# Peptides against a protein of PDB entry 8PQO, part 14

Target 1, 252 residues: chain A of PDB entry 8PQO
Amino acid sequence: VLLKEYRVILPVSVDEYQVGQLYSVAEASKNETGGGEGVEVLVNEPYEKDGEKGQYTHKIYHLQSKVPTFVRMLAPEGALNIHEKAWNAYPYCRTVITNEYMKEDFLIKIETWHKPDLGTQENVHKLEPEAWKHVEAVYIDIADRSQVLSKDYKAEEDPAKFKSIKTGRGPLGPNWKQELVNQKDCPYMCAYKLVTVKFKWWGLQNKVENFIHKQERRLFTNFHRQLFCWLDKWVDLTMDDIRRMEEETKRQ

## One batch from the design tools (peptide; aimed at target 1 V25 C93 H114)

Design b1_p12_4_s3 (made by RFdiffusion4, then SolubleMPNN; from b1_p12_4, 4 letters changed)
Fold by OpenDDE base, seed 1:
Structure b1_p12_4_s3 (fold): chain B 252 residues (1-252), chain A 12 residues (1-12)
Amino acid sequence: as target 1 above (252 residues)
Amino acid sequence: MPLELLYSLAGA
């Protein structure tokens, strides 16, 4: 098991982020052809549990069409079906990813708290002290180009170049996080993303767990760079606007 | 919000 807490600081409010995240997910999904192919939605309903209230989703991703034929032919039954269970109780979210074939031997869990701070809270997910000692805190700086792979880099998605016309936020210089403290009119937040990866196959555990974390970090970095650079597209939208957009997308 | 998986699979 490998645990890391990714802390993503953004010059947006917690309330703004709720809209921006949903918009950016929808936009990213539209930009990628075939993103909805092989996705089965089993459940999409409100839930209430232990004082947590939100939306629960259960999706299956069928990867048979997304892997080479030889992999599909050799894959055990259920090996190419990934289950995603998500509890969205914003500002808290939890996603659990499992595989039918690997059962208890494979788990990706992503738990996120969105807080109106600069990533200074320790153990925001309230882990046991012994468990918390094994968590690596990883800060993602969306303005740091060195954290972006050359193949992923786009100038129009570079926070160091972008300036929001609607809000005046950006561009983000090397010391942008420190400067936020002095900018009373600029809101800020941190997404604390605790990622738990379990891959219990002898000889491959560390390699696969580290690989998955590398991919998650890459994903979080690119996504939040996009989210910020798309600020002018979503900052004036309401949650009702987002819901309407989602409904329209489901009908297409 | 299937953010992590959808974005990963779409972007892969």
Scores: peptide ipSAE 0.041, ipTM 0.756, DockQ to the pose 0.185
OpenDDE base, seeds 2, 3, 4, 5: peptide ipSAE 0.038, 0.040, 0.039, 0.038; ipTM 0.754, 0.760, 0.749, 0.749; seeds 3, 4 fail the geometry check

Design b1_p12_4_s4 (made by RFdiffusion4, then SolubleMPNN; from b1_p12_4, 5 letters changed)
Fold by OpenDDE base, seed 1:
Structure b1_p12_4_s4 (fold): chain B 252 residues (1-252), chain A 12 residues (1-12)
Amino acid sequence: as target 1 above (252 residues)
Amino acid sequence: MPLELLYSLAGT
């Protein structure tokens, strides 16, 4: 098991982020081909558990069409079905990813708290001390180009170049986080993303767990760079606007 | 929509 807490600081409010995240997910999905193919939504309903209230979703990603034929033919039953269970109680979210074949031997859990701070809270997910001492804190700086793979880099998604016309935010210089403290008119937040990865196959555990973390970090980095650089597209939208957009997308 | 898996699958 490998645990890391990714802390993503953004020059947006917690309330703004709720809209921006949903917009950016939708936009990113539109920009990529095949994102909805092979996705089955089993459950999408409100939930209430242990004082937590939000929306629960259970999706299955059928990867049979996404792998080569020989892999599909050799894959054990259930090996190409990925289950995603998500509890969205914003500003808290939890996602659990499992595989039918691997069962308890494979787990990706992502628990996120969105806080109006600069990533200074320790153990925001309230882990036991013994567990917390094994968590690596990883700071993602969306303005740091060195954290972006060359193949992923786009100038129009570079926070160090972007200037929001609607809000005046950006570009983000090398010391943007420190300067933010002195800017009363610019809100900020941190997404604390505790990622738990389990892959219990002898000889491959560390390699696969580290690989998954690298992919998650890459995903978080690119996504939040996009989210910020798309600020002018979503900052004036409401949650009702997002809901309408989602319903319109479902009808297509 | 859950961010992590959807974005990952869309990008691959």
Scores: peptide ipSAE 0.042, ipTM 0.764, DockQ to the pose 0.182
OpenDDE base, seeds 2, 3, 4, 5: peptide ipSAE 0.037, 0.040, 0.039, 0.040; ipTM 0.748, 0.760, 0.751, 0.755; seed 5 fails the geometry check

Design b1_p12_5 (made by RFdiffusion4)
Pose (drawn by RFdiffusion4):
Formats: sequence, C-alpha cells, structure tokens
Structure b1_p12_5 (pose): chain A 252 residues (1-252), chain P 12 residues (1-12)
Amino acid sequence: as target 1 above (252 residues)
Amino acid sequence: ALTHLLNSMAAA
C-alpha cells in the first residue's frame, strides 16, 4: 500500500481555507446536473476523542441513476454504491471512501492537517517512524503552470492571471512563497493531505494506487487553483453564511 | 457522476 502526503501551500489563512473549501465544493459542483440526487446520509452525529472534537458522517452515493442502463445491469451488486465516512474536526479532517462490493479491499483515505505554516512540518500526522519513512512528500504549487495538464488549463482559473478585488492578492508569480516569508500581512497556510490508496484484488495494487495518486494530485492542483481564483466570491463569507447557503440548497 | 464527491475529497 502506497502513502503520499500532498502539501498544498496557499495564500489564505486556515480560517479562510475552511470557508473557501466549502464554497468551492458547492460552486464547482453547480453545473453538474445529477448532483444531490442519490446522496444518502446514513449517520450524522457529533463525536469527541482525545482532543479531536468534530462531526462524523456516513453517506452513500448511489450511482445507479447516473450510469448507462447496461452498466447498472452488468455491475456486481453494490459496485455502484460508494461509501464515504467522514470525521470533520477542522483544522483536522479524515475521509474514507469505499465501494460496497469491494468492501474494504478498495479504500481511499485522506487525512488532512491545515496549518498556518509554509509546509515545513515533517510527519505532521504523527505516523510511526518506519511507516513515515515510506511516505513521499509531494508539493503542489498553484502558481506553476507546468503542474497543470494542458486539457485542464483554464485562463480564468489561473492564479498567475488573477488579482483579487477584495484582497488585492495575486497574481501569483514563481516567487510568491518567498514573498510570503518576507511579508508581514498576507496570510498563508498549508494543507497536509496524507492519501492512502489500497486496492487488494487481482494483483493490481500498484497500478491502481499509482493511477489514483496521479488523479488525486491533478484534482488537488486544479481544485486549489480554482479556489484561489474565486477568492472574491467567498473571502467575505463567514461559516454562518456557508451553513445558510447549505440550508438554502436543502429545500429542493 | 462523482464531481461533488471528488471535490469534497480535494477540499478535505
């Protein structure tokens, strides 16, 4: 099983990231016809354990209505049921994704620490030493064009070409992280996203784990580029504003 | 099909 820690250094604060990531998930999913239908909340409750106080949820995403009929007929029972178990104690969160048919043999786990630093902490997740020694640290720079697939590139989601009206932050150059250390004002943070991918069937552990990690890096990069370029849309929101927009979207 | 979930994962 392969583990990688993706460090996403951002010119926002940890407080700001919480609102921005919630807004961005909702906004990026705004054009998807077929969003919300098929989402099933099995469990939604508070939890507390040894310093980590938060909210636990168990949700199922039924894909039967979103795939061609032949896919629904051919799919083994439960293969189209995607389980997500989430522990949200921001600035720490854990999510575990499984498939009902694959049980625990296909698993994607993301454990994230959101810290007010420039991604300089080592083993921020406090792994056992030997296990930590086998974790590759992968840095994601949202200003680096070379880290974006050309088919993914969008000028309107390029931090190198965006300046915030409300904050004046951006555009981001190759030295933006250096200018953060030499700066006393603009906030910054790093999301330490430790990703574990497990695929135990058919001897395809390596191929699937690598494919998933490449896709996770691509998604982390595109998502956080979009997040920064949408600063003007969400930076003035509070958490109460976010919860209100959630309840609003709940009516339908 | 999974855009919302994947975005949630990215935001995690």

Design b1_p12_5_s1 (made by RFdiffusion4, then SolubleMPNN; from b1_p12_5, 6 letters changed)
Fold by OpenDDE base, seed 3:
Structure b1_p12_5_s1 (fold): chain B 252 residues (1-252), chain A 12 residues (1-12)
Amino acid sequence: as target 1 above (252 residues)
Amino acid sequence: ALTELNYQRAAT
């Protein structure tokens, strides 16, 4: 098991982020190739548990069409089905990803708290001390180009180049986080993403767990760079506007 | 697609 807490600081408020996140997901999904083929929504309902109230979703990603024929033919039953269970109680979110075949031997859990701070809180997910000491805190700086793979880099998605016309935010220089404290007109927040990866197959545990974390970090980095650089596109949108866009994206 | 995963979004 490998645990890391990714802390993504953004020059937006927690309330703004709720809109921006939904917009960016919808927009990014439109730009992705392959579409939503093989995605089955099993459950989409409100939930209430232990004072947490939100929306619960259960999706299955069927990968049969995404693998070569020989893999599909030889794959055990359930091996090509990925289950995603998500509890969205913004500003708290939890997603659990499992595989039917691997069962308890495979787990990706992503728990996110969105807080109006600069990523300075320790153990926001309230882990036991023994567990918390094994968590690596990883700060993602959306302005740091060195954290972006060359193949992922786009100038139009570079926070160090972007200037928001509507808000005046950006471009983000090397010391943007420190300067943010002195900018009373610029809100800020941090997404604390605790990622738990378990891959309990002999000889591959560490390699796969580290690989998955690398992919998650890459995803978080690129996504939030987009979110910020698309600020002028979503900052004036209402939640109703976002919901309409999300519905349109689901049709693809 | 990775962007379709719920861990990236706040569901309505």
Scores: peptide ipSAE 0.077, ipTM 0.808, DockQ to the pose 0.299
OpenDDE base, seeds 1, 2, 4, 5: peptide ipSAE 0.110, 0.071, 0.099, 0.077; ipTM 0.819, 0.808, 0.813, 0.790; seeds 1, 4, 5 fail the geometry check

Design b1_p12_5_s2 (made by RFdiffusion4, then SolubleMPNN; from b1_p12_5, 7 letters changed)
Fold by OpenDDE base, seed 1:
Structure b1_p12_5_s2 (fold): chain B 252 residues (1-252), chain A 12 residues (1-12)
Amino acid sequence: as target 1 above (252 residues)
Amino acid sequence: ALKELEYQRAAT
């Protein structure tokens, strides 16, 4: 098991982020062909548990049509079905990813708190001390180009170059986070993303767990760079606007 | 809702 808490600081408010996140997901999805092919929605309902209230979604991703024939033929039963269970109680979210074949030997859990701070809270997810001591805190700086792979880099998605016309935010210089303290008119937040990865196969555990974390970090970095650089596209949108966009994306 | 697999797919 490998745990890391990714802390992404952004010059947006927690309320703004809710819109920006949904917009950015929807926008990225527009460019994807095939839509929800192979995706089965089992559950989509409200939930309430332990004071947490939100929307619960259970989806199955069927990968049979997305792998070569020989892989499909050799794959054990259930190996190509991935389950995603998501609890959306913004500003808290939890996603649990499992596989039918691997059972308890495979888990990706992503728990996110969105807080109006600069990533200074310790153990925001309230883990037991024994568990928390094993968590590596990883700060993602969206302005740091060195954290971006060359193949992922786009100038129009570079926070160090972007200037928001609508808000006046950006560009983000090397000391942008420290400067936020002096910019009383600029909101800020941190997404605390606790990622738990378990891949309990002998000889492959560390390699796969580290690989998955590397991919998640890459995803978080690129996504939040986009989110910020698309600020002028989403900052004036309402949740109803987002819902319409999501429906349009589903039809494609 | 945060749909990590869909999110990941869209970002790829």
Scores: peptide ipSAE 0.063, ipTM 0.795, DockQ to the pose 0.201
OpenDDE base, seeds 2, 3, 4, 5: peptide ipSAE 0.039, 0.056, 0.051, 0.062; ipTM 0.756, 0.779, 0.778, 0.778; seeds 4, 5 fail the geometry check

Design b1_p12_5_s3 (made by RFdiffusion4, then SolubleMPNN; from b1_p12_5, 8 letters changed)
Fold by OpenDDE base, seed 4:
Parts: sequence; structure tokens; C-alpha cells
Structure b1_p12_5_s3 (fold): chain B 252 residues (1-252), chain A 12 residues (1-12)
Amino acid sequence: as target 1 above (252 residues)
Amino acid sequence: PLKELEYQRAAT
């Protein structure tokens, strides 16, 4: 098991982020065609549990059509079915990813708290002390180009270059986080994303777990760079606007 | 709403 807590600081409020996140997901989805193929939505309903209230979704990603034929033919039964269970109770979210074949031997859990701070809270997910001491805190700096793969880099999605016309935020210089403290009118938040990766297969545990974390980090980095750089596109949108956009995107 | 696998597919 490998646990890392990714802390993404953003010069937006928690409330703004809710809009921005949904917008950015929808926008990114528009750029992808055929994204819904192989996705089975089993459940999509409101839930209330343990004081948490939000939307629960259970999806199965059938990867059979997404892998080469030889992989499909050689894959064990259930190996290409990924289950995603998500509890979205913003500002708290939890996603659990499992595989039918690997069962208990495979788990990706992503738990996110969105807090109006600069990523300074320790153990925001309230892990047991013994577990918490094994969590690596990883700060993602959306302005740090060195954290972005060259193949992922886009100038129009570079927070170090972007200037929001509507909010005046950006560009984000090397010390933007420190400077943010002195900008009373600029909101900020941190997305605390605790990622638990479990891959128990002997000999492959470290490799796979690290790989998955690498991919998650990459994803979080790129996404939040986009989110910020698209600020002017979503900052004035309402949740109803976002919902309409999502519905339009879901049809594809 | 954001789901991680959908998030990944859309954002990468």
C-alpha cells in the first residue's frame, strides 16, 4: 500500500472551485470523443451516510473495447472491468476504484477535502496516527513548469503566463503562494487529495503503486493548471450553467 | 460530477 496526500493550492475559493472543477471536467470531456463508450452507470443517486450527504455513483468501465484484441483475449475474466464508486459531497469527495479480477488485491482510493487554506492542515482526512505517519505529503505547484511533462505542456494552460481579466489573478510567479497571503482580496484554497493505492501482487507492488501515483499526480497537475487558466471562462458561471454543460457533454 | 476515471479520461 502506498499513500500520498497531494495538496493542490489554488488562488480560488472553495466555492469557486466547485464551479471550476465541474466546468473543467466538462470542458476537457468535450475535447474527448467517445469517452462514454464502455462505461456502464449502475447507480447515480443521492446518498446520506455518516453525516455525509451528496451524490453517489457506481460505474463500471468495461475496457474490453479499449485494449488490443490480444489483451482482451488473454485477460482473465473480470480483469478488464473496473468499478468506480464515488461519493461526491463537495467539499468532500471519495472515489474507490476496484477491479473484478483482482478483488482485494487492487484498490485505488482518492479522498479529497477542499479547504480554504494554503495546504497547511495535517491529517485533514483524520487517519490513525500510525497510518498518517506513512503518508507522504506532496505539494503540487500549478505554476511550476518543471512538474509538467513536456508533452503535456500548453502555453495557454500555463499559470505562469495566464492573467485573468475578470479577477485580475495571475500570472503566478515563483513565489505566488507566499505572495497570496498578502493579497487580502484574492481567495485561496487547497485540495487535499489522499490517494491510497494498493496492488498486492508479489513483485509488482511497488512498481504498479508508484506508477499509479505518478499518473494521478500528472492528472492532478494538468487538470488544475487548466482549471486556473480557464478561470475567466467559468468564474461567472452558475451551477445551473455547469449542469447544462455536463448534460450536453454526457450525451457524447 | 467528477469521477476519477472520467476525470482521467477527460483531463489527459
Scores: peptide ipSAE 0.093, ipTM 0.818, DockQ to the pose 0.202
OpenDDE base, seeds 1, 2, 3, 5: peptide ipSAE 0.075, 0.073, 0.072, 0.048; ipTM 0.806, 0.807, 0.799, 0.777

Design b1_p12_5_s4 (made by RFdiffusion4, then SolubleMPNN; from b1_p12_5, 6 letters changed)
Fold by OpenDDE base, seed 5:
Structure b1_p12_5_s4 (fold): chain B 252 residues (1-252), chain A 12 residues (1-12)
Amino acid sequence: as target 1 above (252 residues)
Amino acid sequence: ALKELLYQRAAT
């Protein structure tokens, strides 16, 4: 098991982020080939449990058409079916990813708290001390180009170049986080993303767990760069606007 | 496929 807490600081409010995140997810999904092909939605309903209230979704990703033929032919039954269970109780979110074949030997859990701070809270997910000491805190700086792979870099998604016309935020210089403290009119938040990865196969555990974390970090970095650079597209949208957009995307 | 799966975590 490998645990890391990714802390993403953004020059947006917690309330703004709720809209921006949903918009950016929808937009990013449109840009991907396949547009939901092979995705089965089993459950999509409100939930309330232990004081947590939000939306619960259970999806199955059927990867049979997404892998090479020889992999599909050799894959055990259920190995190409990925289950995603998500609890969206913003500002708290939890996602659990499992595989039918691997069962308890495979887990990706992503728990996120969105807080109106600069990533200074320790153990925001309230882990036991013994567990917390094994968590690596990883700060993602959306303005740091060195954290972006060359193949992922796009100038139109570079926070160091973007200037929001609607809000006046950006571009983000090398010391933007320090300068933000002195800018009373600019909101800020941190997404605390605790990622738990378990891959219990002898000889491959460490390699696969590190690989998955690398992919998660890459995703979080690129996603939040997009979210910020798309600020002018979503900052004036309401939650009702987002819901309409999501319904339209589902039909594509 | 992986990107789509990971992005969908922000489910409504």
Scores: peptide ipSAE 0.057, ipTM 0.774, DockQ to the pose 0.395
OpenDDE base, seeds 1, 2, 3, 4: peptide ipSAE 0.052, 0.047, 0.048, 0.053; ipTM 0.771, 0.770, 0.777, 0.778; seed 1 fails the geometry check

Design b1_p12_6 (made by RFdiffusion4)
Pose (drawn by RFdiffusion4):
Structure b1_p12_6 (pose): chain A 252 residues (1-252), chain P 12 residues (1-12)
Amino acid sequence: as target 1 above (252 residues)
Amino acid sequence: SLTELDNKRAAA
């Protein structure tokens, strides 16, 4: 099983990231016809354990209505049921994604620490030493064009070409992280996203784990580029504003 | 199909 820690250094604060990520998940999913239908909340409750106080949820995403009929007929029972178990104690969160048919043999786990630093901490997740020694640290720079697939590139989601009206932050150059250390004002943070991918069937552990990690890096990059370029849309929102927009979207 | 879930992973 392969583990990688993706460090996403951002010119926002940790407080700002919480609102921005929630807004961005909702906004990026705004054009998807077929969003919200098929989402099933099995469990939604508070939890507390040894310093980590938060909210636990168990949700199922039924894909039967979103795939062609032949896919629904051919799919082994439960293969189209995606389980997500989430522990949200921001600035820490854990999510575990499984498939009902694959049980625990296909698993994607993301454990994230959101810290007010420039991604300089080592083993921020406090792994056992030997296990930590086998974790590759992968840095995601949202200003680096070379880290974006050309088919993914969108000028309107390019931090190198965006300046915030409300904050004046951006555009981001190759030295933006250096200018953060030499700066006393603009906030910054790093999301330490430790990703574990497990695929235990058919001897395809390596191929699937690698494919999933490449796709997770691509998603983390595109998502956080979009997040920064939308700074004017969400930077003035509070958490109460976010919860209100959630209830609003709940009516339908 | 799973855009919302994908974005949640990215936001995690």

Design b1_p12_6_s1 (made by RFdiffusion4, then SolubleMPNN; from b1_p12_6, 7 letters changed)
Fold by OpenDDE base, seed 5:
Structure b1_p12_6_s1 (fold): chain B 252 residues (1-252), chain A 12 residues (1-12)
Amino acid sequence: as target 1 above (252 residues)
Amino acid sequence: PLVELEYQRAGT
């Protein structure tokens, strides 16, 4: 098991982020080839449990068409079906990813708290002390180009170049986080993303767990760079606007 | 090959 807490600081409010996240997820999904091909939505309903209230989704990702033929032919039954269970009780979110074949030997859990701070809270997910000491805190700086793979870099998604016309935020210089403290009119938040990765196959555990973390970090970095650079597209939208957009997208 | 998953997507 490998645990890391990714802390993503953004020059947006917690309330703004709720809209921006949903918009950016929808937009990013449109840009992906296949546009939801192989995704089966089993459940999409409100939930209330243990004081947590939000939206629950259960999706299956059928990867048969996404892998080489020889992999598909050799894959055990259920090995190419990924289950995603998500609880969105913003500002708290939880996603659990499992595989039918691997069962308890494979887990990706992503738990996120969105807080109106600069990533300074320790153990925001309230882990036991013994567990917390094994968590690596990883700060993602959306303005740091060195954290972006060359193949992922786009100038139009570079926070160091972007200037929001609607809000006046950006571009983000090398010391933008320190300068933000002195800018009373600019909101800020941190997404604390605790990622738990378990892959219990002898000889491959460490390699696969580290690889998955690398991919998650890459995803978080690129996504939040996009979210910020798309600020002018979503900052004036309401949650009702987002809901309408999602309904329209489902029909395509 | 890894496919990006649309995790933590709020349902409507």
Scores: peptide ipSAE 0.066, ipTM 0.790, DockQ to the pose 0.223
OpenDDE base, seeds 1, 2, 3, 4: peptide ipSAE 0.057, 0.056, 0.066, 0.066; ipTM 0.792, 0.783, 0.798, 0.792; seed 3 fails the geometry check

Design b1_p12_6_s2 (made by RFdiffusion4, then SolubleMPNN; from b1_p12_6, 7 letters changed)
Fold by OpenDDE base, seed 4:
Structure b1_p12_6_s2 (fold): chain B 252 residues (1-252), chain A 12 residues (1-12)
Amino acid sequence: as target 1 above (252 residues)
Amino acid sequence: ALTELQYQLAGT
């Protein structure tokens, strides 16, 4: 088992992020080309547990064309069914990902708190001390080009180049986070994403777990760079606008 | 609804 807490600081508010996140997911989905993998929604219902209220979803994804070749080496193509159980109670979200073929030998859990701070809270997910001491905190700086793979880099998605006309935010220089502290008019937040990866196959555990974390980090980095650089596209949108966009995306 | 896997699929 390998645990890392990714902390993504953004110059947006927690409330803004809710809109931006949904927009960016929808937009990214529109930009995706391919055959379109099958998605089955098994459950989509409200839930309440331990004072937490939100939306619970259970989805199955067929990932024949979406998974890396590395995954196909471990599982037959016909067994590439991924189950996603998600508890979305923004600003808290938990997602559990499992695979029918791997069963208990495979788990990805992603728990996210969105807080109006600069990533300074320790153990925001309230792990036991024994567990927390094994968690590596990883800070993602969306303005740091060195954290982006060359193949992923796009100038139009570079926070160091982007200037928001609507908000005046950006571009983000090397010291943007420190400068943000002194800008009372600019909101900020941190997404604390605790990622738990389990791959129990002997001899491959560390390799696969590290690989998955590497992919998650890559995903989080690129996504939040996009989210920020698309600020002018979504900052004035209402939730109704977002929902309409999501429906349009589903039709594709 | 927002899901982590949706992020992954969109980013692939």
Scores: peptide ipSAE 0.089, ipTM 0.796, DockQ to the pose 0.177
OpenDDE base, seeds 1, 2, 3, 5: peptide ipSAE 0.073, 0.078, 0.076, 0.072; ipTM 0.792, 0.793, 0.785, 0.792; seed 5 fails the geometry check

Design b1_p12_6_s3 (made by RFdiffusion4, then SolubleMPNN; from b1_p12_6, 6 letters changed)
Fold by OpenDDE base, seed 4:
Parts: sequence; C-alpha cells; structure tokens
Structure b1_p12_6_s3 (fold): chain B 252 residues (1-252), chain A 12 residues (1-12)
Amino acid sequence: as target 1 above (252 residues)
Amino acid sequence: PLVELEYQRAAT
C-alpha cells in the first residue's frame, strides 16, 4: 500500500472551486473524444450517509474495447472491469476504484478535503498516527511548468501565463503562493487529496502502486492547471449552468 | 458528471 497526500493550492475560494471543478470536469470530458466508450453508469443519485450529503455515482469502466484483442482474450474474467464508486459531498469527496478480478488485492482510494488554507494542515483526513506517518505529502504547484509533461503542456492552460480578466488573478509567478498572503482580495484554498493505492501482487506491488500515483499526480496537475486557466469561463456560472452543461456532456 | 472521473481521466 502506498499513500500520498497531494496538496493542490489554488488562488480560488472553496466555494468558487465547487463550480470550477464541476465545470472543468464537464469541459474536460467534452474534450475527450470517445472517453465515454465502455463506461456504464450504474448509479447516479443523491445520498445521505454518515453525516455526508452529496451525490453518489457508481460507474463501471469496461476496458475490453480499450485493450488489444490478445489482452482481452487472455484477461481473466472481470479483470477488465473497473468499478468507480464516488461520493461527492463537497467540500469532501471520496472515490473508490476496484476491480472485479483482483478484488481486495487492488484498490485506489482518493479522499479529498477542500480547505480554505495554503496546504498547511497536517492529517486533515484524520488518519491514525501510525498510518499518517506513512503518508507522503506532495505539493502540486500549478504554476510550475517542470511538473508538467511536455506532451501535456498547453500554453492556454499555463497558469504562469494566464491572467483572469474577471478576477484579476494571475499570472502565477514563481513565488505566487507567498505573494498570495499579501493579496487580501484574492481567495485561496487547498485540495488535500489523500490517495491510497493498493496493488497486492507479488513482484509488482511497488511498481504498479508508484505508477498509479504518478498517473494520479499527472491528472491532478493538469486538471487544476485547466481549472485555474478556465477561471473566466466558470467563475460567473451558477450551479444550474453547470448542471445543464453536465447533461449535455452525458448525452455523448 | 458530478464527480471527478478519476479513472477515466487518468486513462486518457
């Protein structure tokens, strides 16, 4: 098991982020041609449980069409079906990813707290001390181009170049986080994303777990760069606007 | 979708 807590600091408020996140997810989904292929939405409904109130989704990603034929033919039953269960009770979110074949031997859990701070809280997810000491805190700097793969880089999604017309935020220089403290009118938040990766197969555990973390980090980095650079597109949107956009995306 | 499509986006 490999645990990392990714802390993504953004010059937006927690309330703003709720809109921005949903917008960016919808927008990113629209930009993904064929991204919905093989995705089965089993459940998408509101939930109330254990003090949480939000939206629950259960999706199955059928990867049969996404892998080569020989892989499909050789794959054990259920090996190419990935279940994603997500509880969005913003500002708290939880996603659990499992596999039908590997069962308890495979787990990706992403638990996110969105807090109005600069990523300074320790153990925001309230792990036991013994567990917390094994968590690596990883700070994602959306302005740091070196954290972005060249193939992922887009100038229009570069926070170091973007200037929000509507809010005046950006561009984000090398010391933007330090300077943010002195900007009274600029809100900030941190998304604390505790990622638990378990791949309990002999000889492959560390390799796969590290790989998955690498992919998650990449995803978080790119997503939040987009979120910020799309600020002017979503900052004035209402939740109803977002819902309409989501419905349009779901039809594809 | 109403939640981050963690797996879907990671797969792209």
Scores: peptide ipSAE 0.077, ipTM 0.801, DockQ to the pose 0.207
OpenDDE base, seeds 1, 2, 3, 5: peptide ipSAE 0.075, 0.058, 0.065, 0.054; ipTM 0.808, 0.790, 0.796, 0.786

Design b1_p12_6_s4 (made by RFdiffusion4, then SolubleMPNN; from b1_p12_6, 5 letters changed)
Fold by OpenDDE base, seed 4:
Structure b1_p12_6_s4 (fold): chain B 252 residues (1-252), chain A 12 residues (1-12)
Amino acid sequence: as target 1 above (252 residues)
Amino acid sequence: ALVELDYQRAAT
């Protein structure tokens, strides 16, 4: 098991992020080839549990069309089906990813708190001390180009170059976080993403767990760079606007 | 495909 808490600081409010996240997911989905294909939504309903109220979703990602034919032919039954269970009680979210074939030997859990701070809270997910001491805190700086793979880099998604016309935010220089503290009119937040990865195959555990974390970090980095650079596109949108956008994306 | 993951959604 490998635990890391990714902390993503953003020059947006927690309330703004709710809109921006939905927009950015929808927009990014449109940009992905084969977006939505192979995704089966089993459950999408409100839930209430332990004082937590939100939306629960259960999706299956069928990866058969996403892998080479020879992999599909050799893959054990269920190996290419990924289940995602998500509890969205913004500003708290939890996602659990499992695989039909791996069963208890595979788990990706992502628990996120969105807080109006600069990533300064320790153990925001309230882990036991013994567990918390094994968590690596990883700060993602959306302005740091060195954290972005060359193949992922796009100038239009570079926070160090972007200037929001609607809000005046950006570009984000090397000291943007320090400068943010002195800007009373600029909101900020941190997404605390505790990622738990378990892959219990002898000889592959560390390799796969580290690989998954690398991919998650990559995803978080790119996504939040996009979210910020798309600020002018979503900052004035309503939830109804986003819903229409999501519906349109599903039709494509 | 990873973009479709629900953990990226805030209010769905």
Scores: peptide ipSAE 0.090, ipTM 0.816, DockQ to the pose 0.308
OpenDDE base, seeds 1, 2, 3, 5: peptide ipSAE 0.087, 0.085, 0.076, 0.073; ipTM 0.813, 0.810, 0.808, 0.789

Design b1_p12_7 (made by RFdiffusion4)
Pose (drawn by RFdiffusion4):
Structure b1_p12_7 (pose): chain A 252 residues (1-252), chain P 12 residues (1-12)
Amino acid sequence: as target 1 above (252 residues)
Amino acid sequence: EPLTPERLKLVF
């Protein structure tokens, strides 16, 4: 099983990231016809354990209504049921994604620490030493064009071409992280996203784990580029504003 | 951090 820590250094604060991430998830999913239908909340409760106090959820995403009929007929029982178990104790969160048919043999786990630093901490997740030694650290720079697939590139989602009206932050150059250390004002943070991918069937552990990690890097990059370029849309929101928008979207 | 549609499609 392969583990990688993706460090996403951002010119926002940890407090700001919480609101921005929630807004961005909802906003990026605003054009998807077929969003919300098929989402099933099995469990939604508070939890507390040794310093980590938060909210636990168990949700199922039924994809039967979103795939062609032949896919629904051919799919083994439960293969189209995607389980997500989430522990949200921001600035720490853990999510575990499984498939009902694959049981625990297909698993994607993301454990994230959101810290007010420039991604300089080592083993921020406190792994056992030997296990930590086998974790590749992968840095994601949202200003670096070379880290974006050309088919994914969108000028309107390019931090190198965006300046915030409300904050004046951006555009981001190759030295933006250096200018953060030499700066006393603009906030910054790093999301330490430790990703574990497990695929135990058919001897395809390596191929699937690599494919999933490449796709996770692409998604982390594109997502956080979008997040920064949308700074004017969400930076003035509070958590109460987010919860209100959630209840609003709940009516339908 | 909620699951996005794009990532859900990837998991599919």

